# Designs tried in a protein design run: peptides against a protein of PDB entry 6MBK. Part 68

Target 1, 240 residues: chain A of PDB entry 6MBK
Amino acid sequence: GFEMVNFKEEGFGLRATRDIKAEELFLWVPRKLLMTVESAKNSVLGPLYSQDRILQAMGNIALAFHLLCERASPNSFWQPYIQTLPSEYDTPLYFEEDEVRYLQSTQAIHDVFSQYKNTARQYAYFYKVIQTHPHANKLPLKDSFTYEDYRWAVSSVMTRQNQIPTEDGSRVTLALIPLWDMCNHTNGLITTGYNLEDDRCECVALQDFRAGEQIYIFYGTRSNAEFVIHSGFFFDNNSH

## One batch from the design tools (peptide)

Design b1_p28_1_s3 (made by RFdiffusion4, then SolubleMPNN; from b1_p28_1, 13 letters changed)
Fold by OpenDDE base, seed 5:
Structure b1_p28_1_s3 (fold): chain B 240 residues (1-240), chain A 28 residues (1-28)
Amino acid sequence: as target 1 above (240 residues)
Amino acid sequence: MRKWSMDIEFSLPLDLEKMDKIFDEVLG
């Protein structure tokens, strides 16, 4: 009922291939297709994860490294998904000097600098880990781990990470949701949830969509500053 | 009828201060 399309102004998005009615379940993504902290643990990253306290404590970083490892793996199951990810982002980590200066008078500036600091510190730490840790030797990124790589991965996770339940529903974990995260944002209500019984993410249509129309979802209530910092874009019609 | 255990908010915002704190606590 939908297809991936590169829209001129919005980049990649989903387009309806048939009429979709409001509240219709048109998209679902089983857990096995998600990139999660658990899938990271079950990947080549697993041994390092098991011994690195930062990876264990910070699921977003685990996802970032998961992305990097899978990107560097030609036979990765997630290659089709990774190929849909932007090579660069409009998030603060990619800001030019002028863009940073523009934000100096805004409430976002503190978060911008924090993001820079945090990312730099993380990179420095993991650069050393990758160079010295025995379990890093088998990682496909062992010989090439640049700040640009890390910046990309962190930004990818930052702009796309989601909370989902663990398989048993006892805890919350982080996930990237392929295909679904291609939906662009509009005002509305949250229309995506996790169905534990079927163990999948489910998205129902926010409104009626005609064949040929772009399918939008509501990302959540956020300030413009949050959109910039976490999503890399402004939403002009943002009511918050 | 759908059975959702939780809603999924796209692109969960990062708590940068919390992240920094965790980093410091683990490595400090």
Scores: peptide ipSAE 0.400, ipTM 0.855, DockQ to the pose 0.847
Fold by OpenDDE base, seed 1:
Order: C-alpha cells, then structure tokens, then sequence
Structure b1_p28_1_s3 (fold): chain B 240 residues (1-240), chain A 28 residues (1-28)
C-alpha cells in the first residue's frame, strides 16, 4: 500500500500506492523488526552493555552504539533499514559556524551548546572504553570509532528514537521503528501506537491519501525550536 | 482512532540537562 520515495526538498518519504482511507491501519511493524535497547543487549554489544553503567543508564546511547555495530556488520538484519538513513543530518551537531551564529539570538542556542558538550563528553568517554575494555574488542567498530561515526549515530537516534512498551508492558524502552520513521510530518493527531496483544507498532492513516500521494504523520506537539534541535527542520504550518 | 497501550510520538525529544546529570551521576 506504500513505497519509499525520494521527494524533492523533503528527502525520503512514503508514498501511497493505493487509496488509503482515514483511520485505516496501513502500516505495522512487529517488535522483532525494531532496533531497541533490548536488541542491543542481545547483540555483539551485549557483553559491554552488561558492564558499562552509561550504556545501562542511557538507552539512547545504547541505541547509538547498536546502530554503529549493525552498520559495521555486513550481515546485519537491519542493513536494509540502515541504508535508508541519511549520511548526515541538519541537526545542531552538523551546524556550520554561520548557522550557530544565527541561532545565538534564539532560545535554541543553549540547547545547541549543551548538545555539543554532551556529545563530546560521551565520545571521549567511550573512546577510552573502546580502547581499553576487554569486551570492546568484540565490536566491529573497535578499530574505527571516530567522532564523525558517533555524531552520526547519536543524530540518527536523536531524530528517530521512540518510546515503546517492553514486551510485558511493565516498562518503557526506546526503539527505532524501520520504514515507519520514513514518514514526514504534518499537523494533526497522533495516529501511531503500540499494540501489545500483537506485539507491534501500528499506524493508522491521519487522513485520506490517494494513490500517488505522500503519506504524512503527526510527529507530536513540537515547538519550532524543538524541530530544529531534535528533527533538523522547521515546519511552516506548525502551530507552536 | 484505535486505543493502544501507548501512543508513539515520533522522535522523542532529548532532555539534555537530564542527560548531562545522568552522565555526571554515573561518572562524576
């Protein structure tokens, strides 16, 4: 019912291949296809995860490393998904000096600098960990862990991470949702949720979409500053 | 609309201050 298409100006998105009615369940992604903190624990990263308090405390970083490990693994199940991800982002970690200067007069500047600081600190820490920790020797990124790698992974997670329930529904965890996260944003209501009974993410159509039209979703209530910091774009029709 | 156990909000914003605090608490 849909296909991935490279749209001008918007980049990759989903296009309807048939007419889709409002509230129709047109897309679902089972848990087994998600990149989650749990899948990170069950990957080559698992041994290091079990011994590193930062990875344990910060699920987003765990996902970032999971993403890097899988990217470096030719036989990774998630290679098709990873190949759909941008090589670089328009988020603050990629800002040029002029862009940062422009934001100095905005409310976003504090968060920009905080993001730089946090990312740098994390990289420095994990660079040491990867060089010294015995379980890091098993990682495919052992000999190739640059700031650019980390910046990319962190930015990928930052722009795409989602909260989902654990399998038993008792806790909340983080996940990247392949294919679904290709949908671009429009104003509306949240139309995606997790179905624990079937253990899958489900997305229903926000509105009627005709064959050939791009399928949009509502990401959530965001300020323009939040879009810049966390999504890397402005939304013209944003009410906030 | 369907009622799920949890709504999924795309691209959960980071709490940068919280992240910094966690980092400091673990390693500081």
Amino acid sequence: as target 1 above (240 residues)
Amino acid sequence: MRKWSMDIEFSLPLDLEKMDKIFDEVLG
Scores: peptide ipSAE 0.394, ipTM 0.852, DockQ to the pose 0.759
Fold by OpenDDE base, seed 2:
Structure b1_p28_1_s3 (fold): chain B 240 residues (1-240), chain A 28 residues (1-28)
Amino acid sequence: as target 1 above (240 residues)
Amino acid sequence: MRKWSMDIEFSLPLDLEKMDKIFDEVLG
């Protein structure tokens, strides 16, 4: 009922191939297709994860490294997904000096500098870990771990990470949701949730979509500052 | 509308201060 399309200004998005009615379940993604902290633990990153306290404490970083490892793996199951990700982002880590100066007059500037600091510290730490830790030797990124790589991965996760339940529903974990995260944002209500019985993410249509129309979802309540910091764009029609 | 165990908000914002604290706590 939908297809991936590269829209000129919005980048990749989903387009309806048939009429979709409001509240119709049109998209679902099983857990096995998600990139999660658990899948990171079960990947080549697993041994390092088990011994690195930062990876264990910070699921977003675990996802970032998982993403980097899979990107560097030609036969990765997630290659098709990774190839749809932007090569760079409009988030603060990619801001030019002029863009930073522009934000100095806003409350977002604190978060911008925090991102710079945090990312730099993390990179420095993991650069050393990758160079020295025995379990890093088999990582596909062992000989190629640049700041640009890390910046990209962190930005990818920052702009796309989601909370989902663990398989048993007892805890919350982080996940990248392929295909679904291609949906661009519009005002509305949350129309995506996790179905534990079928162990999948489910998305119902926010509104009626006619064949040929782009399918939008509501990302959630965000301030414009949050959109800039975490999504890399302003939303002019943001009601919040 | 279906009831899910959890609603999924796209791209959950990071708490940068919390992250910084966690980093310091783990390495400190």
Scores: peptide ipSAE 0.397, ipTM 0.854, DockQ to the pose 0.763
Fold by OpenDDE base, seed 3:
Structure b1_p28_1_s3 (fold): chain B 240 residues (1-240), chain A 28 residues (1-28)
Amino acid sequence: as target 1 above (240 residues)
Amino acid sequence: MRKWSMDIEFSLPLDLEKMDKIFDEVLG
């Protein structure tokens, strides 16, 4: 009912191949296709994860390293997904000096600097870990782990991470949701949820979409500052 | 709306202050 398309202004998105009615379940992604903290723990990163307190405490960083490891693995199941991700982002970590200066008079500036500081500190820490920790020896990152790599991974997770339930539904974990996260944003209501019975993410149509139309979703209630910091764009029709 | 165990909001924003705090607590 849909296809991946590179749109002129918005980059990759989903286009309807048939008429889709409002509230129709048109897209679902089983857990096994998600990149999660659990899949990270079950990957080559698992041994290091079990011994690194930062990875254990910060699921977003675990996802970032999971993403880097899979990107560096030519036989990774997620290669097709990873290839759809931007090579660069418009998030603060990629801001030029003039963009930072523009935000200097806004509340966003504090978050920008915090993001710079946090990312730099994390990179320095993990650079040392990768170079010295025994369980890092088998990681594909061992001989090539640059700040640019880390910046990309962190930005990818920052712009795409989602909360989903664990398999037993007892806790919340973090996930990247392939295919679904290609949907671009519009105003509306949340139309995605997790179906534990079928163990999958489900997305219903926000509105009627005709064949050939781009399929949009509502990302959530965000301020313009939050869009800049966490999504890397401004939304002109944002009500906040 | 469908009955889901959890609604999924696209790319929940990071709590930068919390992240900084966690990092400091673990590594000083």
Scores: peptide ipSAE 0.395, ipTM 0.852, DockQ to the pose 0.762

Design b1_p28_1_s4 (made by RFdiffusion4, then SolubleMPNN; from b1_p28_1, 12 letters changed)
Fold by OpenDDE base, seed 3:
Structure b1_p28_1_s4 (fold): chain B 240 residues (1-240), chain A 28 residues (1-28)
Amino acid sequence: as target 1 above (240 residues)
Amino acid sequence: SRKWSMLIERSIPLDLEKMDKIMDEVLS
């Protein structure tokens, strides 16, 4: 029903290979294919996670380390997904000085500085943890953990993290959703939900898509500042 | 009818205030 395509202006996206009707269930992703806080806990990161307060308190950081560990693992199940991720992002952690100066006149500057501060402090903290903690010795990151690696992982999670229910539906957790997260943004309504009975993410078409057309989703209501700061793009037709 | 327990929004913004608080608590 669809294929991944590199669009010149938008980067990677999904293209319909057949006509898809509005509200048609065209894409689903089972839990077992997701990168989640739970999959991080069940990975080589699990022992360290169980002893580190920051990993336990911040699911986004757990996902960032999960991404780094899986990227460094040639036999990782998620290698095909990780290879589709950008090598760099248009988020604040990659801003040049002039881009930061432009934002100084806006309220967004506070969030920019917060991201810089948090990322730097987290990197410094985890650098020491990886060097000294016994459970870090088995991590594929032990001898290769740079700021650039951490910046990439944090930015990947920041731009792609989603809330889904836990397996029992009792709590909310964080997940990266492969293939689905390749859909680019358009204005509309949320057309993705979690089906607990089948234990999968389900996406229905926002509108009719013809064969050969790009498939868009609505990410959610965001301000232009939120799109720039958290997603790395500006949406000209933003209604919010 | 679709039985969705939760709607999924892509790219949930980071809670920067929470991050600041946790980092201050741990590094303090």
Scores: peptide ipSAE 0.529, ipTM 0.915, DockQ to the pose 0.875
Fold by OpenDDE base, seed 4:
Structure b1_p28_1_s4 (fold): chain B 240 residues (1-240), chain A 28 residues (1-28)
Amino acid sequence: as target 1 above (240 residues)
Amino acid sequence: SRKWSMLIERSIPLDLEKMDKIMDEVLS
């Protein structure tokens, strides 16, 4: 009972196509539809992942490369999802000089500089890896790995990464959750969880939504600085 | 009762300190 809509001020979001009651399970996403560290390992990236310490140590980077590989693959299962992702983000890696200057007066500047430093170092490292590593020859990004590509992928993951259980429930892994991550943020309680029995993400309505209303979720407790730095938005009515 | 093994928060912040450490270890 929902559809993806481009809202003028908020960008893409989900709109109810019927009345949805509070606590109604209106959205679920099976594991097989998620982009996960595990799906990255099982992809064309798998051989490189198995030999690269950074990919193994940082699931967010593994997801970033997974996104890049799948984006470059015309027959990727995730093409429909990837096409819904923004081409640019309002995160620090896309800030203009004036935006950085504004943040220099805040404690957030340290995290901004850290993001720049990490992203630059990672790009330089992986550029060399992609050029020299034998298993990188099969990657569709072999001859087209730009900083802009990497910035986009890292920003996509940073703004959308979630923790879910592994299939056996023994560990926590990272995932991108298609369709669900189109929900914009509002104040409230977490209304999304993982159902291991059915092996799916489940989202229940935070409140009653009428047909035609935007469906919001609560992303989690975040500071305004965290929203700006990691999600690319400021939430004025943040009650936390 | 819903049997959720964990709650899912969207846009989990990056651990920048951990990232710095890993990069230093690998580039070192």
Scores: peptide ipSAE 0.534, ipTM 0.916, DockQ to the pose 0.887
Fold by OpenDDE base, seed 5:
Structure b1_p28_1_s4 (fold): chain B 240 residues (1-240), chain A 28 residues (1-28)
Amino acid sequence: as target 1 above (240 residues)
Amino acid sequence: SRKWSMLIERSIPLDLEKMDKIMDEVLS
């Protein structure tokens, strides 16, 4: 067992409630609990998705709008998950001027400006779409779609998007994985995979965790720049 | 034995170049 805990330095994470052995399957998340491009298509966003080239071309944007629609829906199945998401992020879209200036001397500045440009262009585009498109009328965000909302949604997706297989395993799609994505990062090996037979994400313990210890996962090989730009944190012990 | 079709990496980085391209194509 595990529980969600707010750790002082790392924010929310998972804590073991019992001893967990290395390689033990301690966490699984069925597809039905995931926020996916497919769940976005099957939601109130579906009609707009079917007619919008950007939503179709960029699964991360589809997830961002899905997240916004579900957040605006009091009866959303994902409300408990959405409430665990940060209200703000330490990613470039939230940088102060001094933080941007600091990165000007780095190669990361290109990605920072790209994020700003893309986010602004997407927002401007979708603002018009939401105001004018017939299929946008049913969206709960119709009358409340701010840049701050969009910034939050794209940042939430950017920091949490994962690749999973489609149900038939024929393609790769994007998903937010509730509960699992609460695990903070440590060095190691990937210990999460998708079980198509049971149609679920499965996570095995990277190491032994004692009751009361925080459960970490290895996110994947990332540079410190990638962690800062895409995940909003710096990992001091990064081996890459 | 684990039967995983793929490994799952947390927080896949955005493909900003692809995003730029798509936005240029749609807004052109």
Scores: peptide ipSAE 0.540, ipTM 0.918, DockQ to the pose 0.893; fails the geometry check
Fold by OpenDDE base, seed 1:
Structure b1_p28_1_s4 (fold): chain B 240 residues (1-240), chain A 28 residues (1-28)
Amino acid sequence: as target 1 above (240 residues)
Amino acid sequence: SRKWSMLIERSIPLDLEKMDKIMDEVLS
C-alpha cells in the first residue's frame, strides 16, 4: 500500500507502506473517481457547457470551472481530493514582479505573458457570462467568482491535467486523476496507462520501493522551462 | 500483460496557441 505524506520541500507525495517491486501494479483509479470533461458536462455546469463555445473548445477551462463548482459544493464527491490541492502555486500566474523580470532573459517569457493574457481574457469573459447567462444562476459560484478563484482553478488544472481515452476509446479527453497525481516526479519511463477493459487508470512501479520510501513517477519528457511554466518546479536531474 | 489503450503523462502542457486562437475567435 501507500499513504499520502507531507514531505519537506516537496510538499505532499505518496509513501510506500510496504515493499513494492518494479512493474507491480500498486495504484489504480477507476473512471468514476476522475474529474473529467464528461463529469463536468454531467454536473451543474452541464447546461452552461452546452451553450458556451470556450467551455466546449477548451477542456482545461471546463475542468477549471468544474473544479470551482465542486469546491463550492460542501457535499461534492471530490471534496477529499480538492482539499489535497495546494491553495497557491509556484506557476507564472503567481509570480512576483522579480520572478517575471528574471524570466525576461529567457524564452519562457513568451509563455508567461501568454498565460497572463489568456487568463485575464478568460476571466473577464466568464465574469460577464456568469452575470448574464440564465444557466449560470444555478452555479454555486454565481455570487462569488473572483480572479483569485479563477487563477487557482486554472493553475490547478494546468499542473495536473492528463489525457485519457473516452469511455469508448474513440477520442482523447482531459482528466484530473486523484491520488495518483500526488506522486512526485523522477526521471524514468512512463509507467501509467489507461485500461479500457476495466475502465481505470493503472500505475505500475517505476522501480523497487521499500516501505517508508517516497513513490515517484516519471511525468514525461519535459524541458526545464516546461517544468517551471506548467508544473511550477525545476527538476535538477532532468535528462531532457 | 498490460492492456493499456494509451500511456498517461502527468501535467500535459497547455496549448497556448490554441487558447489564443479560440479567445480571438470568441472575442472578436
Scores: peptide ipSAE 0.512, ipTM 0.912, DockQ to the pose 0.896

Design b1_p28_2 (made by RFdiffusion4)
Fold by OpenDDE base, seed 2:
Structure b1_p28_2 (fold): chain B 240 residues (1-240), chain A 28 residues (1-28)
Amino acid sequence: as target 1 above (240 residues)
Amino acid sequence: SSFEPTTPASLSAEDEAKLKKAYDAHRA
């Protein structure tokens, strides 16, 4: 009932190929298509993951490295998805000096600087890990791991990560959801969920769509600021 | 960016703990 389309101003999105009714289940993505912490563990990153505390503790960072490894792999199953990702993001990690200066007058500046500082520290840490750890030698990013790469991967995960249940439903894990990310965002009710019985993400239409119309979905009232706060890449400096 | 790392450095144990705490807070 939909097709992938590159819209001129909005980038990749979904277009209805038939009339879709409000409250209709029109899109589902099975777990096997998702980039998850588990798929990261089962990838070339797995050996390093098993020995690095930060990768184990920070599922979002694990996804960022998984994304980088798959991007660097020409035969990756996720290449079609990765190619739909923006090359740059409107995240604090991409703010120019003037934007940062403007934010200095706001309470948001502390969070921005914290994100920058944390991301820089993470990069420096993992640069050393990639250079020195034996299990990093097999990573396709071994000889090409720049701050720009890391910034991009982190920002991709920050803006696109989803919480989904584990296969047994006992816990939550993180996932990047192909096709899901291609739906442009609109304001409204969250019409997205996970069907454990069928082991798939499910999206219900917010409204009627006619054939040929762009499909919009609501991912939640995450302001960019709230998304940044909830991305897990920030040090909670408030423990003071 | 003034925050772009130019030298590799390991995270301190304190920074690692803070990151973990932050992540756990977002998972709750």
Scores: peptide ipSAE 0.018, ipTM 0.439, DockQ to the pose 0.032
Fold by OpenDDE base, seed 4:
Structure b1_p28_2 (fold): chain B 240 residues (1-240), chain A 28 residues (1-28)
Amino acid sequence: as target 1 above (240 residues)
Amino acid sequence: SSFEPTTPASLSAEDEAKLKKAYDAHRA
């Protein structure tokens, strides 16, 4: 019912290949297709994850490393998804000196500097881990792990991570959701949720779309989306 | 939950040097 299209002005998005009705379930992404903390544990990163306290404590960092490992893996299942990700982001980690100077007059400057310092420190830590930890030896990024790589991965996760239920529904975990995050966004009602019975992310059409029209969804700001089971996304107002 | 990157409390001197290098490279 849809196809991925590179819209010149908006980048990659989804276009309807048939008429889609409002409130129609037009897109679903099974858990097995998601990049999750669990899939990270089950990947080449798993042995390192099991031994590194930061990876264990910070699911977002685990996802960032999972993303980097999969990007560096030619045979990764997620290569098609990863190739659709931006090469750069409008996150504070990419702010130029002039942008930072402009923000010096604002309270946001403290958050920017905090993100910079924290990310740089994390990079330094993990660079050492990757170079020295026995379980890092098989990581495809071992010989190519730059700050730019880490900044990109962290920013990718920061802008695209979603909170979803675990398989048993007892807890929440973090996920990147292929295809779904390719949709461009409009203001409106939240139309995305997680179906635990079918173990899939579901997206319901906000409006009628005709064949050939770009499909827009509402998932708020490209920030942390919380999947509420059958209740839609709650966006934590990440104070940007 | 906001992406609040926590910094590991104890960086070694080598890690600090790498941090500085990474920071300098990012500022350049």
Scores: peptide ipSAE 0.019, ipTM 0.361, DockQ to the pose 0.056
Fold by OpenDDE base, seed 1:
Structure b1_p28_2 (fold): chain B 240 residues (1-240), chain A 28 residues (1-28)
Amino acid sequence: as target 1 above (240 residues)
Amino acid sequence: SSFEPTTPASLSAEDEAKLKKAYDAHRA
């Protein structure tokens, strides 16, 4: 019912290949296709994860390292997804001097500097870990782990991370949702949820779409400040 | 969900110095 298209102004998105009706379940992504903290634990990163308290405590950082490891792996299942990710982001970590100067007049500036400083410190910490930790020797990033790599991975996760239920539904975990996160956003109602019975992320159409139209979804209402410093999506179980 | 990076408490003084140097170089 849809295809990936590179739209001139909006970049990659989804286009309907047939008429889609409002409230129609047109897209679902099973858990097995998601990049999650659990998939990170089950990857080549697992041994290091089991011994590093920061990776254990910060699921977003675990996802960032998972993303870097998979990007560096030519046979990764997620290569098709990773190739669709932007090479750069409009996040504070990529702000140029002029953008920072503009933000100096805003309340967001302190958060921007905090995020930048924290990310740089994390990189320095993990650079040392990757160089010295025995379980880091098998990681694809062992020979090449730059700040640019880390900045990209952190920004990718920051802009695309979602809270989903664990398999047993007892708690939430973090996930990147391939294919779904390619949808560009619009205003409206949240039409994405997680179906625990079928163990999949589900998206229903916000409105009628005709064949050839771009499919948009609603990510929720955010302030301009929140768009600058925060990203991600939370949906309730079976919410549509 | 919010991405709120935290500074690791285990960062050594040497790593802080390296970080500062890198940060200063990036600001220039």
Scores: peptide ipSAE 0.017, ipTM 0.365, DockQ to the pose 0.062
Fold by OpenDDE base, seed 3:
Structure b1_p28_2 (fold): chain B 240 residues (1-240), chain A 28 residues (1-28)
Amino acid sequence: as target 1 above (240 residues)
Amino acid sequence: SSFEPTTPASLSAEDEAKLKKAYDAHRA
């Protein structure tokens, strides 16, 4: 029902290949396709995760490392997704000196500096962990872990992470949702949710879309309390 | 348009507190 298109102004987005009606479930992504804290625990990162308190405490950092490990793994299931990710982001970690100077006149500068400081501290910590921890020896990033790598991964997660329920629905966890990340966002009602019965992210169309139109979804305000399901994969069961 | 700096979730006071707690616990 949709295709990936590079729109000149908006970058990658989804274009409808058929008419989609308002309130139609047009996109869903099963949990098994998501990069989650749980998938990180079940990956090559798992042993390190089990022994590092920061990874355990900060699911976003766990996702960042999961992303880096999978990027460094040629046979990763998520390679097609990872290859669609931007190489750079419009995040404070990528601000140039002139942009930072411009922000010095604003209250935003404190957040920018905090972000830089925290990210640098995290990198320094994990650099040491990767160099010294026995379970880090098996990580594909062992010999290639730069600040640029970490900045990229953190920014990827920061811009793309979603809160989803755990399988039992008892807690929230963090996820990157492939394909969904490619849908551009509009202001509106949250039309994304998680279906626990089918164990999938679901996206409902905000409006009618005609064939050939760009599909927009609402990325809800990332409040800590809201399941912000950003951008999902179409599982077109059209394997018929 | 006032760019409301969306504090990255990773930089929330809560995350900083979690990080600090994790660091303190790792140093003990």
Scores: peptide ipSAE 0.066, ipTM 0.602, DockQ to the pose 0.037; fails the geometry check

